Peptides against a protein of PDB entry 6EJA. Designs and how they scored, part 118

Target 1, 276 residues: chain A of PDB entry 6EJA
Amino acid sequence: VEYMPANPVRIAFVLVVHGRASRQLQRMFKAIYHKDHFYYIHVDKRSNYLHRQVLQVSRQYSNVRVTPWRMATIWGGASLLSTYLQSMRDLLEMTDWPWDFFINLSAADYPIRTNDQLVAFLSRYRDMNFLKSHGRDNARFIRKQGLDRLFLECDAHMWRLGDRRIPEGIAVDGGSDWFLLNRRFVEYVTFSTDDLVTKMKQFYSYTLLPAESFFHTVLENSPHCDTMVDNNLRITNWNRKLGCKCQYKHIVDWCGCSPNDFKPQDFHRFQQTARP

## One batch from the design tools (peptide; made by RFdiffusion4, then SolubleMPNN)

Design b2_p20_4_s3 (from b2_p20_4, 12 letters changed)
Fold by OpenDDE base, seed 4:
Structure b2_p20_4_s3 (fold): chain B 276 residues (1-276), chain A 20 residues (1-20)
Amino acid sequence: as target 1 above (276 residues)
Amino acid sequence: ERPPEFDDVYDSVDPEELPE
């Protein structure tokens, strides 16, 4: 019997979508939709067809909204962080959406638990933030992620401009770009004017794959550091054979691996990975 | 009740370090 919390958390799901994968998005949406949660969808500026489709969906559900602004995002682009930060601000300004957690999703990443399980879990740990760290040597992580390199997003490309130093006094961390953040921390990231947030926003505006490290780093160096949980409660369709290629070299002056999109046949993994 | 362990971290590499 799943514990039913007296005050269940409500989740703001942020979906960043692009391309023509309307069917995939529809499947994902159906899988994660619940009337008690909120869905904020950003469609890539270049994906007009998808945008039209998403708008149609948003009109059918009162708890689904589409970002009025749209960015052209690229793999590894710094603009992805901007997308999240702006969406966070928007969501905080939506006083009619009393969400407790921020969760980002893509077609390649699902919550590992059922809605009821997820809600129960987050309701129990409503004061925590869930970010998965790389779990390896941090120096190696910095090197591999190019955190000590300066990047500029321009003309749909991430240009490596040169070397840079990690800000003094900052403990850098990172890992998965999929996270579960409580409202309190989102408020801090969005509205704080302290040196940490200010410097990190600047630093990560020139960072490759910023979402994989920004929130980790900010959290761990913030007054909220004790709320860190090294887990993102995600199931990712990770196939090294398919995803681990230097396929993005044309987009960024760096190479990386990416997870694969879920296929209908992959849904069985939800049952397998769900822990009792 | 603890959350399950996941490893979905992206691996990146400097293209200059890749063999030609």
Scores: peptide ipSAE 0.025, ipTM 0.558, DockQ to the pose 0.058; fails the geometry check
Fold by OpenDDE base, seed 3:
Structure b2_p20_4_s3 (fold): chain B 276 residues (1-276), chain A 20 residues (1-20)
Amino acid sequence: as target 1 above (276 residues)
Amino acid sequence: ERPPEFDDVYDSVDPEELPE
């Protein structure tokens, strides 16, 4: 018998989307949509067609909203973190949306569990935060991620300005930029004025691929550090051969990988990974 | 129930170390 929680968690899904991937977005949305959850969608400032499409969806569902503000985001840009942080603040200010978990999604990832399984799991572990770490040498991670480099997002480009030091006393961690965060931790990140949160927000405003490390680092160095689970409960279509060819060198002074969009042919993998 | 194991770790490299 599947566990049925007495007080099931409600999830705020934050979708950051751009381009013309409307069809894939629609497929993903249909797959994850549930009346008891909330969906907050940010559309890139430059993606007007997609924005119109998403607005149409939001008008059809009371639990779907679109950010009134829109950022021009680029691959690896620091503005992505700003997008998440502002979305978190917005969601906390929406008193009519009593969500318990924050989950970010894109067209490149897919839930590996059914809604019932996900809700049951998160309801059981509602005090935990789920972030997947790189699980490798941390020094290598820092170098490869360029965390010891200073970047400036300007004019739709990530400019590498020079070297920088990791703040003393901070244990840097990271990995996947897909996470499941409980409301309590989101509140901490959003409203805390402690030295950790303040310094990390500043530090990561000049960081490449900030979402892959910010929340990990903040969590692990915070009073909430014992709530971390090294798993993000999702699958990403990660093909390094296709996604790691320095294709973004023209927009960032760094090379990196990006996940590929899921195709219908990839759906069979979702079922395989959904197994307990 | 335990979460499944998977690897979706992102990767990056200094462009100066790679040929164009």
Scores: peptide ipSAE 0.027, ipTM 0.564, DockQ to the pose 0.058
Fold by OpenDDE base, seed 5:
Structure b2_p20_4_s3 (fold): chain B 276 residues (1-276), chain A 20 residues (1-20)
Amino acid sequence: as target 1 above (276 residues)
Amino acid sequence: ERPPEFDDVYDSVDPEELPE
């Protein structure tokens, strides 16, 4: 992190946004923008005003694009994973965007290092994948996450249908839904036809909060398992008192916590050398 | 494996089952 890399990595930032917080998104975008990186933004299908605003931004910068497809996503919904997977495919098909790392961002989780530090670090460890595990008892994690339960996303609700078993021979893991994945692993997840990827995509299409576990599980059971680093290089604005009130009970047949949005004063934690 | 440079990074996940 204390050197200038000869071949600095370029990052594809994927943002999944919803609601009407256009000014907030604009502030965040300005804080994280750099000319050497790429930004791919998905706007919820129901957020038309926000979509128009984001499109205006994308027209001003050549390294900013908006997904031509839009999903109606809900908290904890399986569709969030679908959004990431489709975004990964799109980004791999963009031959004019030579990105090296995939990073998802929201207002609730932010890099806590400068752009130079992040780029230097990832350039040094360009063959690694960064996923933060829960660090607790795995059986307890499975129960709390509801991984042994079957869910169906329908009509803007996650319906709990019943119990299920974890596939035999699969070591399930998970934790944070914020990750840094190298291009090679993203290619594997996107294009592999092996039994692992196929079965896990199916399994997690009926999973609550799938992004918190899918990539962990796939990576650890794949030929790329030795590339895992138990760190996502993020800080989450987590406050149990504010974020753990079962606020999504009306949407999901499960109770979970959501991190709080970062305030404008927190944006300085991800400093860019080149501002728009 | 965890890089020493980022030991101060934290996150949390805490879902629970609703009563039936």
Scores: peptide ipSAE 0.023, ipTM 0.534, DockQ to the pose 0.045; fails the geometry check
Fold by OpenDDE base, seed 1:
Structure b2_p20_4_s3 (fold): chain B 276 residues (1-276), chain A 20 residues (1-20)
Amino acid sequence: as target 1 above (276 residues)
Amino acid sequence: ERPPEFDDVYDSVDPEELPE
């Protein structure tokens, strides 16, 4: 029998979308939609067609909203973190949306659990934060992520300006940029004025792929460090052959991997990953 | 850069292994 929580958590799903993949987004949305959750969608400033489509959807559902602001985000850009941070602030200011968890999603990423399972699980561990670490050599991670390099996002490009040092006393960590964060931690990240949050926001404003490391690093160095769970409960379609190449060199002075949209051929992976 | 060896496919967590 599935555990049924007395006070089930409600989730704020934040979707950051771009391009013209309206059908894919629609499929993903239908897969994750539930009346008890909330959906906050940011559409890239340049994706006007998609924006119109998403607006139409948002008008049909009271628990779906579109960001009134739109950023022109690029792969690896520091602005992606800004998008998440602003979304978090917006969600915290929405008093009519009593969400308990923040979950970011894309068309290439799915929760591995059914809604009931996810809600039951998060309700049981509502005080925890779920971020998956790289689980490798941290020094190697820093080098590969370019965390010891200074980047500037300008003119739709991430410019590598030079070398930098990791702030003293900070233990850097990271991994997946897909996470499940409880409201308390989101509040901390959004409103704290302590040295850690202030310093990290500044540091990561010049960081490549900031979402893969910012929240990990902040959490692990914060008073909330004991709430970390090294798992994000996700399945992401990582096709290394297709996604792990220097396809973004024209945008970023670095190389990296990107996830691919799920295809019917990939559905077997859901079956393999899904378990009670 | 995300290293090629990084697999972003994660299964469920055993509740018995999580803090209570």
Scores: peptide ipSAE 0.008, ipTM 0.458, DockQ to the pose 0.079; fails the geometry check

Design b2_p20_4_s4 (from b2_p20_4, 12 letters changed)
Fold by OpenDDE base, seed 1:
Structure b2_p20_4_s4 (fold): chain B 276 residues (1-276), chain A 20 residues (1-20)
Amino acid sequence: as target 1 above (276 residues)
Amino acid sequence: ERPPEYDDTYDSVDPEELPE
């Protein structure tokens, strides 16, 4: 018997999409769509075909909207954080969309739980924020992420300009760039004028892969730090042997990995993670 | 009921750890 909350949470799903993968997007959309949730889709400025397709979908569903603004994002670019932050602001200003959680998704990242399970779980823990940390040597993480390096996004490239120091008094953390954030924390990130949020927004505007660390760091150093849950309730098909080969060096003065498409042989992983 | 435990991986790799 599934737990049925009296006041079920409603989710704002934010999708950042690019390219021509309309079929993949449709499959993802069908997998996560529910009438009680909200879907806010950003299409890369350069992906006009996909933008047209997504607009057609948005016209068919009242709870699906497309960002009126579009950014040209690159892998690892600081502009991705800007995309999330602007999306958060937009969603907070949509008074007709009473969402409780912010969740970002891609076609390569699936929720572990069914909609009912997810809603039940988040309704039980509606005051928590779910971010998966690296859980290893933090110093190594800083080096691996290049957090001690200064990057500048310019001309569709992330330029490494030099070294930098982590701001004093800040405990840096990070991990997965897929997270579940409650509305209260999103409000804090969006509207707070405290020194933490101000400094971190500035710091991460020159950061590689900012979404993997920004929200972790802000949360853990904020008055909301006690709401941290080290889990993002996701499954992503990672294979470092296949996906980690510095394939983005032409875009970023750093190396990175990319997720792989799920295959039938990966089904066992779904079974292992599909737990209450 | 608590969130399940699982391992996750991340995008970035130190260039010194991988061959160019």
Scores: peptide ipSAE 0.031, ipTM 0.598, DockQ to the pose 0.054; fails the geometry check
Fold by OpenDDE base, seed 5:
Structure b2_p20_4_s4 (fold): chain B 276 residues (1-276), chain A 20 residues (1-20)
Amino acid sequence: as target 1 above (276 residues)
Amino acid sequence: ERPPEYDDTYDSVDPEELPE
């Protein structure tokens, strides 16, 4: 059900981009841009051309900023989580950007609702966090994700070093690396000094595809556990037949799938799947 | 009003379970 909230939530969209696909980024940006939200864009350290293009965009809009720091990230790398965590800290320190929700985006995943629908929905559930779980056998998930393996990101490669154990007393969960997190939980993840957050940050610094599991695990084991909703309100352009061929083994000592980028003709699907 | 149900997947697979 859509309604006009008295205090509509404002969203901080975080984009992590790389390569030379400036046109694709422009199309995506136009599709998701709204004056009431905020956009924080990280460009891979190696993508200087794209960085220049993104900077030009940021100068045209007051609610668009580019990270002054840049990381060299690889598919599946632990550095992706570091990118999100640092972005969260930056956004919390921006006192002139009163955002209520943190949402990450890429060219391969889009919200399935219109802006009005999304804002109305999140305004109603502003105290909740939206993370989609795998919904399968957890032991199988751990094995497939390599969570019981130790990885080291070094020299643009994820090195598998050996086996490890999941910390005792921690219920590991995960699934989609696309999430909607409220400001309160982001504050907890960013500033908490409790044993959970400290240990999980350490654990996931040696984890493959950490964003698919870190926030799930931290949330479910935290005092905020009752705020979890098993849904991320996203459409992912998956094609397992084409995307699951261990295409990243040259970068990672593991196998994985990659969703396909959305094309302009795919945008109509976002509207069709949008519902209250 | 509630969040709609939606199924999603995860990216990783054990190399031993998927052909190169």
Scores: peptide ipSAE 0.025, ipTM 0.588, DockQ to the pose 0.066
Fold by OpenDDE base, seed 2:
Structure b2_p20_4_s4 (fold): chain B 276 residues (1-276), chain A 20 residues (1-20)
Amino acid sequence: as target 1 above (276 residues)
Amino acid sequence: ERPPEYDDTYDSVDPEELPE
């Protein structure tokens, strides 16, 4: 029996979805839905069919909303960070949704805990932020991520324009683009006018895969740095057999690998990895 | 008690490190 906290945290789940995989989304939604949490869904501007499906769901649940704005995002695009940042602002402005944690989700990355376990855990560590770092050589990470390169998202492509320097005095970090952020830190990222946040927002607007590094870097260089936990409590369905074959080179002037969506048969993996 | 640890990865690769 899981311990029930006296003041359980409430979670704002942000889903960024695209394509026509409505069935997969519905399955995921049913798996993660709880009446005490909040769900904010962004549908790619080009995915009108999916948007209609998601709107139907949102009309059935008072704690489910769809972004009134929609971005056209591409793999690795800087616009993904913009999507998260805008969703954070929206969620902070929703005074009727008293959420405590921000969690982004996709069909490719699920929390490793049941709802009760997750809530209990986050309630115990409500002052912490959970971001998983790469755990390797940082210089290699910078090179691999192309953080020393300038990118421009235009015409559904990430164009590599040239080289750039990482701002002085900034300790860059990153890893997983799936994270759990407490409301306090989200408020800081959203509303702070300090040099760090301002500079990093500018820097990462020209960055490939910005979500894999932006929040890590901002957190670790911020007054909130002591709240960092090197764990995102996720299971990612990586298919390493596919390797890294630069499958996105037609979209980005860089290479990358992507995880696979979880399938129903993968559910047992959640049970195996779940622990108090 | 502290949060559990697990291994995770990131999905970017320098094209110069991979053969075309």
Scores: peptide ipSAE 0.048, ipTM 0.633, DockQ to the pose 0.065; fails the geometry check
Fold by OpenDDE base, seed 3:
Structure b2_p20_4_s4 (fold): chain B 276 residues (1-276), chain A 20 residues (1-20)
Amino acid sequence: as target 1 above (276 residues)
Amino acid sequence: ERPPEYDDTYDSVDPEELPE
């Protein structure tokens, strides 16, 4: 029998989508939809067809909303972090949506737990934040991520401008750009005016793939550092052999990998990966 | 109960390490 919490957490799912992957998005949405959670969807400014499709979904469900603002995002772009940060602010201002956790999702990842399991787990650990670290040499991580390089997002391109230094006194960390953040930490990131948050927002506005490191770094250097859990409770369909071939050089002055899309037959496998 | 363990990776590489 699954544990039934007395005060179950409610989750705000944030989806950042682009292109014409409406079918895949629909499948993923149906798989994760629950009436007690909230869904906030950002559609790329250039993806008008997809936007129309998502709007149709939002009209059918009271707990589904689409961002009224839309950004033109690119792979590795700093604007992705801006998208998350603005979404966080929006969600905090939605007083009619009492969410407890922020979870970002895409069609490239899937929760490895059932809704009941996820809710039970997060309800038990509602004061924790779940971010998966790279678990390797940090110096190597910095180099591979280009964190010691200055990037500028302009004209749908990430321009590498030169070298930069990691701020002194900051322990940089990162890994997966998929995370589960509790409301308290989201409030801190959104509204804090301390030196850490201010400097990190500035630093990461010129960072490649900022979501893979920003929240890790802020959390671990913040007063909330004790809430860190090195796990994001999801699986991503990675295939480095296929996905890591510098296919984005035309967009970014850096090389990167792209996760593979999940297929319907993969969903069964996801459920099997759930661990007690 | 504890979170499951799995391998996750970051998705960037120095162009000098991974040529086209």
Scores: peptide ipSAE 0.030, ipTM 0.602, DockQ to the pose 0.060; fails the geometry check

Design b2_p20_5_s1 (from b2_p20_5, 8 letters changed)
Fold by OpenDDE base, seed 1:
Structure b2_p20_5_s1 (fold): chain B 276 residues (1-276), chain A 20 residues (1-20)
Amino acid sequence: as target 1 above (276 residues)
Amino acid sequence: SEDDALYEYEGHEGRGPLPP
């Protein structure tokens, strides 16, 4: 049992879902659902069956909403960042949803804490932002991610057009695309008109896997840089032998890696994690 | 620990240009 804070944070969970994996989504939803949090769900434009199912859920719970707009997203596409940014704007405009943190989740990346533990922790550190960096050679990260390459999302494909330079004076960083962002930073990203935010939005609109680097880079170069915590409070199965097979070459002009789904047999590993 | 290493971020290490 964790200490109950006097002013517990409320979380806006943002889910970007596609396909027909309704059972998996339902399991995840049950695992993270709480009456005091908010859930904003984007369903891929092409996933009509899933959209109908999610709409049905949203009608049953007052704290669950579905985006009225829908994008056709692809793995690694720049449109994923657009989806997050638009969702952030929508959530900031929902005056009846007083959320304190923005959190995205997938079926392949699980929180390491219970709801009570998560709320207690975030309530204590409500002024911080939690993004997990790659923690290795940054130059290598840039090369491997293709951040020095220009990509264009068109016709459900990420086209590599050529080389580009990293913007002058910008320290690029990145890692996991699963993060915990406080409302203040989300407001900054959404409404700031400074050169940093403006230039980075433009830069990352031509970037492969933009969510793995955009928020890290913006935060670390912003007036909010001192709020950075190098941890997203999650565990992810990054078994490269299974997840790195260049399996997305038909979608993007780059060899990719994706995290693997956890299996029930992996549960013992969750219990052994000693991460904060 | 060895188990912890399995779950650390390694996504970019296997990425790169398409092979010929």
Scores: peptide ipSAE 0.268, ipTM 0.775, DockQ to the pose 0.751
Fold by OpenDDE base, seed 5:
Structure b2_p20_5_s1 (fold): chain B 276 residues (1-276), chain A 20 residues (1-20)
Amino acid sequence: as target 1 above (276 residues)
Amino acid sequence: SEDDALYEYEGHEGRGPLPP
């Protein structure tokens, strides 16, 4: 018998989208849409056609909103973290949207549970935060991610400026940039004025792929560290042979890897069944 | 946790400085 929570959690889904893939976005949206959840969509500043399409969708559903601000984001850019942080602030200021969890989604990373299963699970563990760590040598992770390098996002490019040191006393961690964060931790990240949050926001504003490490590092070094769960309940296609070809060298001064997208039919399949 | 991702995270393994 599946656990039925007395007070089911409500989820704020944050979607960061770009390009001309309006049809794909529509399919994904329909697959994840539920009346009890909330959807906050950021459209890249350069994607005007997509923005118009998303606005039309938002007018049809009361629980769908589009960010009034738009950033020009690039692969690996620090601006992606800024997008998440600003969206978190916006969502916390929306008093008419009583969400309990923050979840980001893309076409490259799918939830492995049905809506009912996901809600039941998160309702049971509503005080926890779900971030997936790399699970390997941390020093290697730092080197490969370029966390010991200083990057500047400018003119749609991530410029490598030089070397830097990891802040003293901070245990750096990271992995997947797809996570499930409870409202309490989001409030902490958004409004805390302690040295940890302040310094990490500054540090990661000059970081390549900051979303893969910022929330992990902040959580694990914070008073909320005991809420960490090393799982993001996602299916991600990390085929390195296909996804690691230094294909982003024209955008960033670093060789990159990205997950491979699943086909739309795969997404529907994964939403129907739990992991076997 | 009750569930695990089907694929392990390996994104950083293929990353690094640009070749000469």
Scores: peptide ipSAE 0.268, ipTM 0.742, DockQ to the pose 0.524
Fold by OpenDDE base, seed 4:
Structure b2_p20_5_s1 (fold): chain B 276 residues (1-276), chain A 20 residues (1-20)
Amino acid sequence: as target 1 above (276 residues)
Amino acid sequence: SEDDALYEYEGHEGRGPLPP
């Protein structure tokens, strides 16, 4: 029997989708949909077919909305962070959607917990933020991520322009770009005018894979630093053999790795996550 | 524990500058 909180948290799920991933999106949506949560979907500007499909879904459910704005995004592009930041602002301005947590999802990862378990867990830790760090050599992380390099997103390409320094006094961190952020922290990121948020927004506007590091770095250097939990409560299928082939060199001036879709044979990993 | 989760992050290990 799962704990049923008296004041259950409500979740704003943000999905950033592109291409022809209708089946994957439908699968994910089916897996995570609940009447008490909210779903905000961004469809890539170039994915008109998918956009039409998503609009149809949004018309069927009152708690599903599609971003009225659409960005053209690329793998590793800085525009992904812009997408999240704008969606956060939108969600904060939706007074009829009283969400408590911001969660981004894709077809490449799955929640570890059932809805009831997730809600119970987040309700217990509603003041915390869940960001999974790389858990290894931070200096190596910076080098491998190219955080000390300046990138410019232009013409559907991430151009490496040169070297840069990490801002003074900032401890950079990062890892998974899938996170669970409480409303308070989202408000801070969205509306704060302090030097940290301002500098980091600028810095990460020229960063490769910014979502893997921006929120980690901002949180850990902010007055909210004590709210960080090194866990994102999800499974991501990382397979270097399949996901690390420098396959994005035509899009990004950097060799990259990406998570893979789960296969039936990967089911054992889901079973192992069920722990007391 | 409900706080426990299995997560493996390996993304950055395979990243780096483009080969010559």
Scores: peptide ipSAE 0.255, ipTM 0.730, DockQ to the pose 0.516; fails the geometry check
Fold by OpenDDE base, seed 3:
Structure b2_p20_5_s1 (fold): chain B 276 residues (1-276), chain A 20 residues (1-20)
Amino acid sequence: as target 1 above (276 residues)
Amino acid sequence: SEDDALYEYEGHEGRGPLPP
């Protein structure tokens, strides 16, 4: 029997979905759904069939909503960060959804813990933010990510316009674009008008794969820097052999890697993961 | 114990400028 906290945290799950990923979405939804949590789903503007399916789900569950706005997102696009930021604002404005944590998920990123374990853990560490860093040479990370390059998202393409400088005085970091953020930090990112948040929002609006670095960088340079935990409490399939084929060259002026979706046959690997 | 991802983050290692 797992310990039940007296004041359990409630989670806002944000899902950004596109294409024909209905089966993957259904699997993820079944895995993470709980009546005490909230689910906010953005469907790509071009994915009308998927949107209709998701709307049907949202009508069946009172704690599931779909974004009334829809963006045309591309792999590596700056618009993904815009999607998260707007979702955060929306969620903060939903007074009837008292969530404590923001969590983004995809079919390539499954929670390690059961709902009870996750809730118990987050309830104990409700003041912390969980982001996984790359854990390697930061200079190499910057170069490989193209953070020193200026990108413009236009016409469903990420155009590399030229070189740029990393802002002085900012410690850039990044890694996984899957994170667990507490409400307080989300409020800071959403509503702060300080120089850090303002400059970083501008900087990352011209950044490739901004979600892999924006929140890390903002958090580590913010007054909330002491709340960072280098763990995102999830399983991600980063099989580089499968995910790094420069397959996005037609969309982005950069060679890319992406995590791989988990398959049912990968379930045995989940059982091998050590839990606290 | 702290939970770890099944695979370490390595997304950036295979990234870079497009080949000529």
Scores: peptide ipSAE 0.270, ipTM 0.748, DockQ to the pose 0.563; fails the geometry check

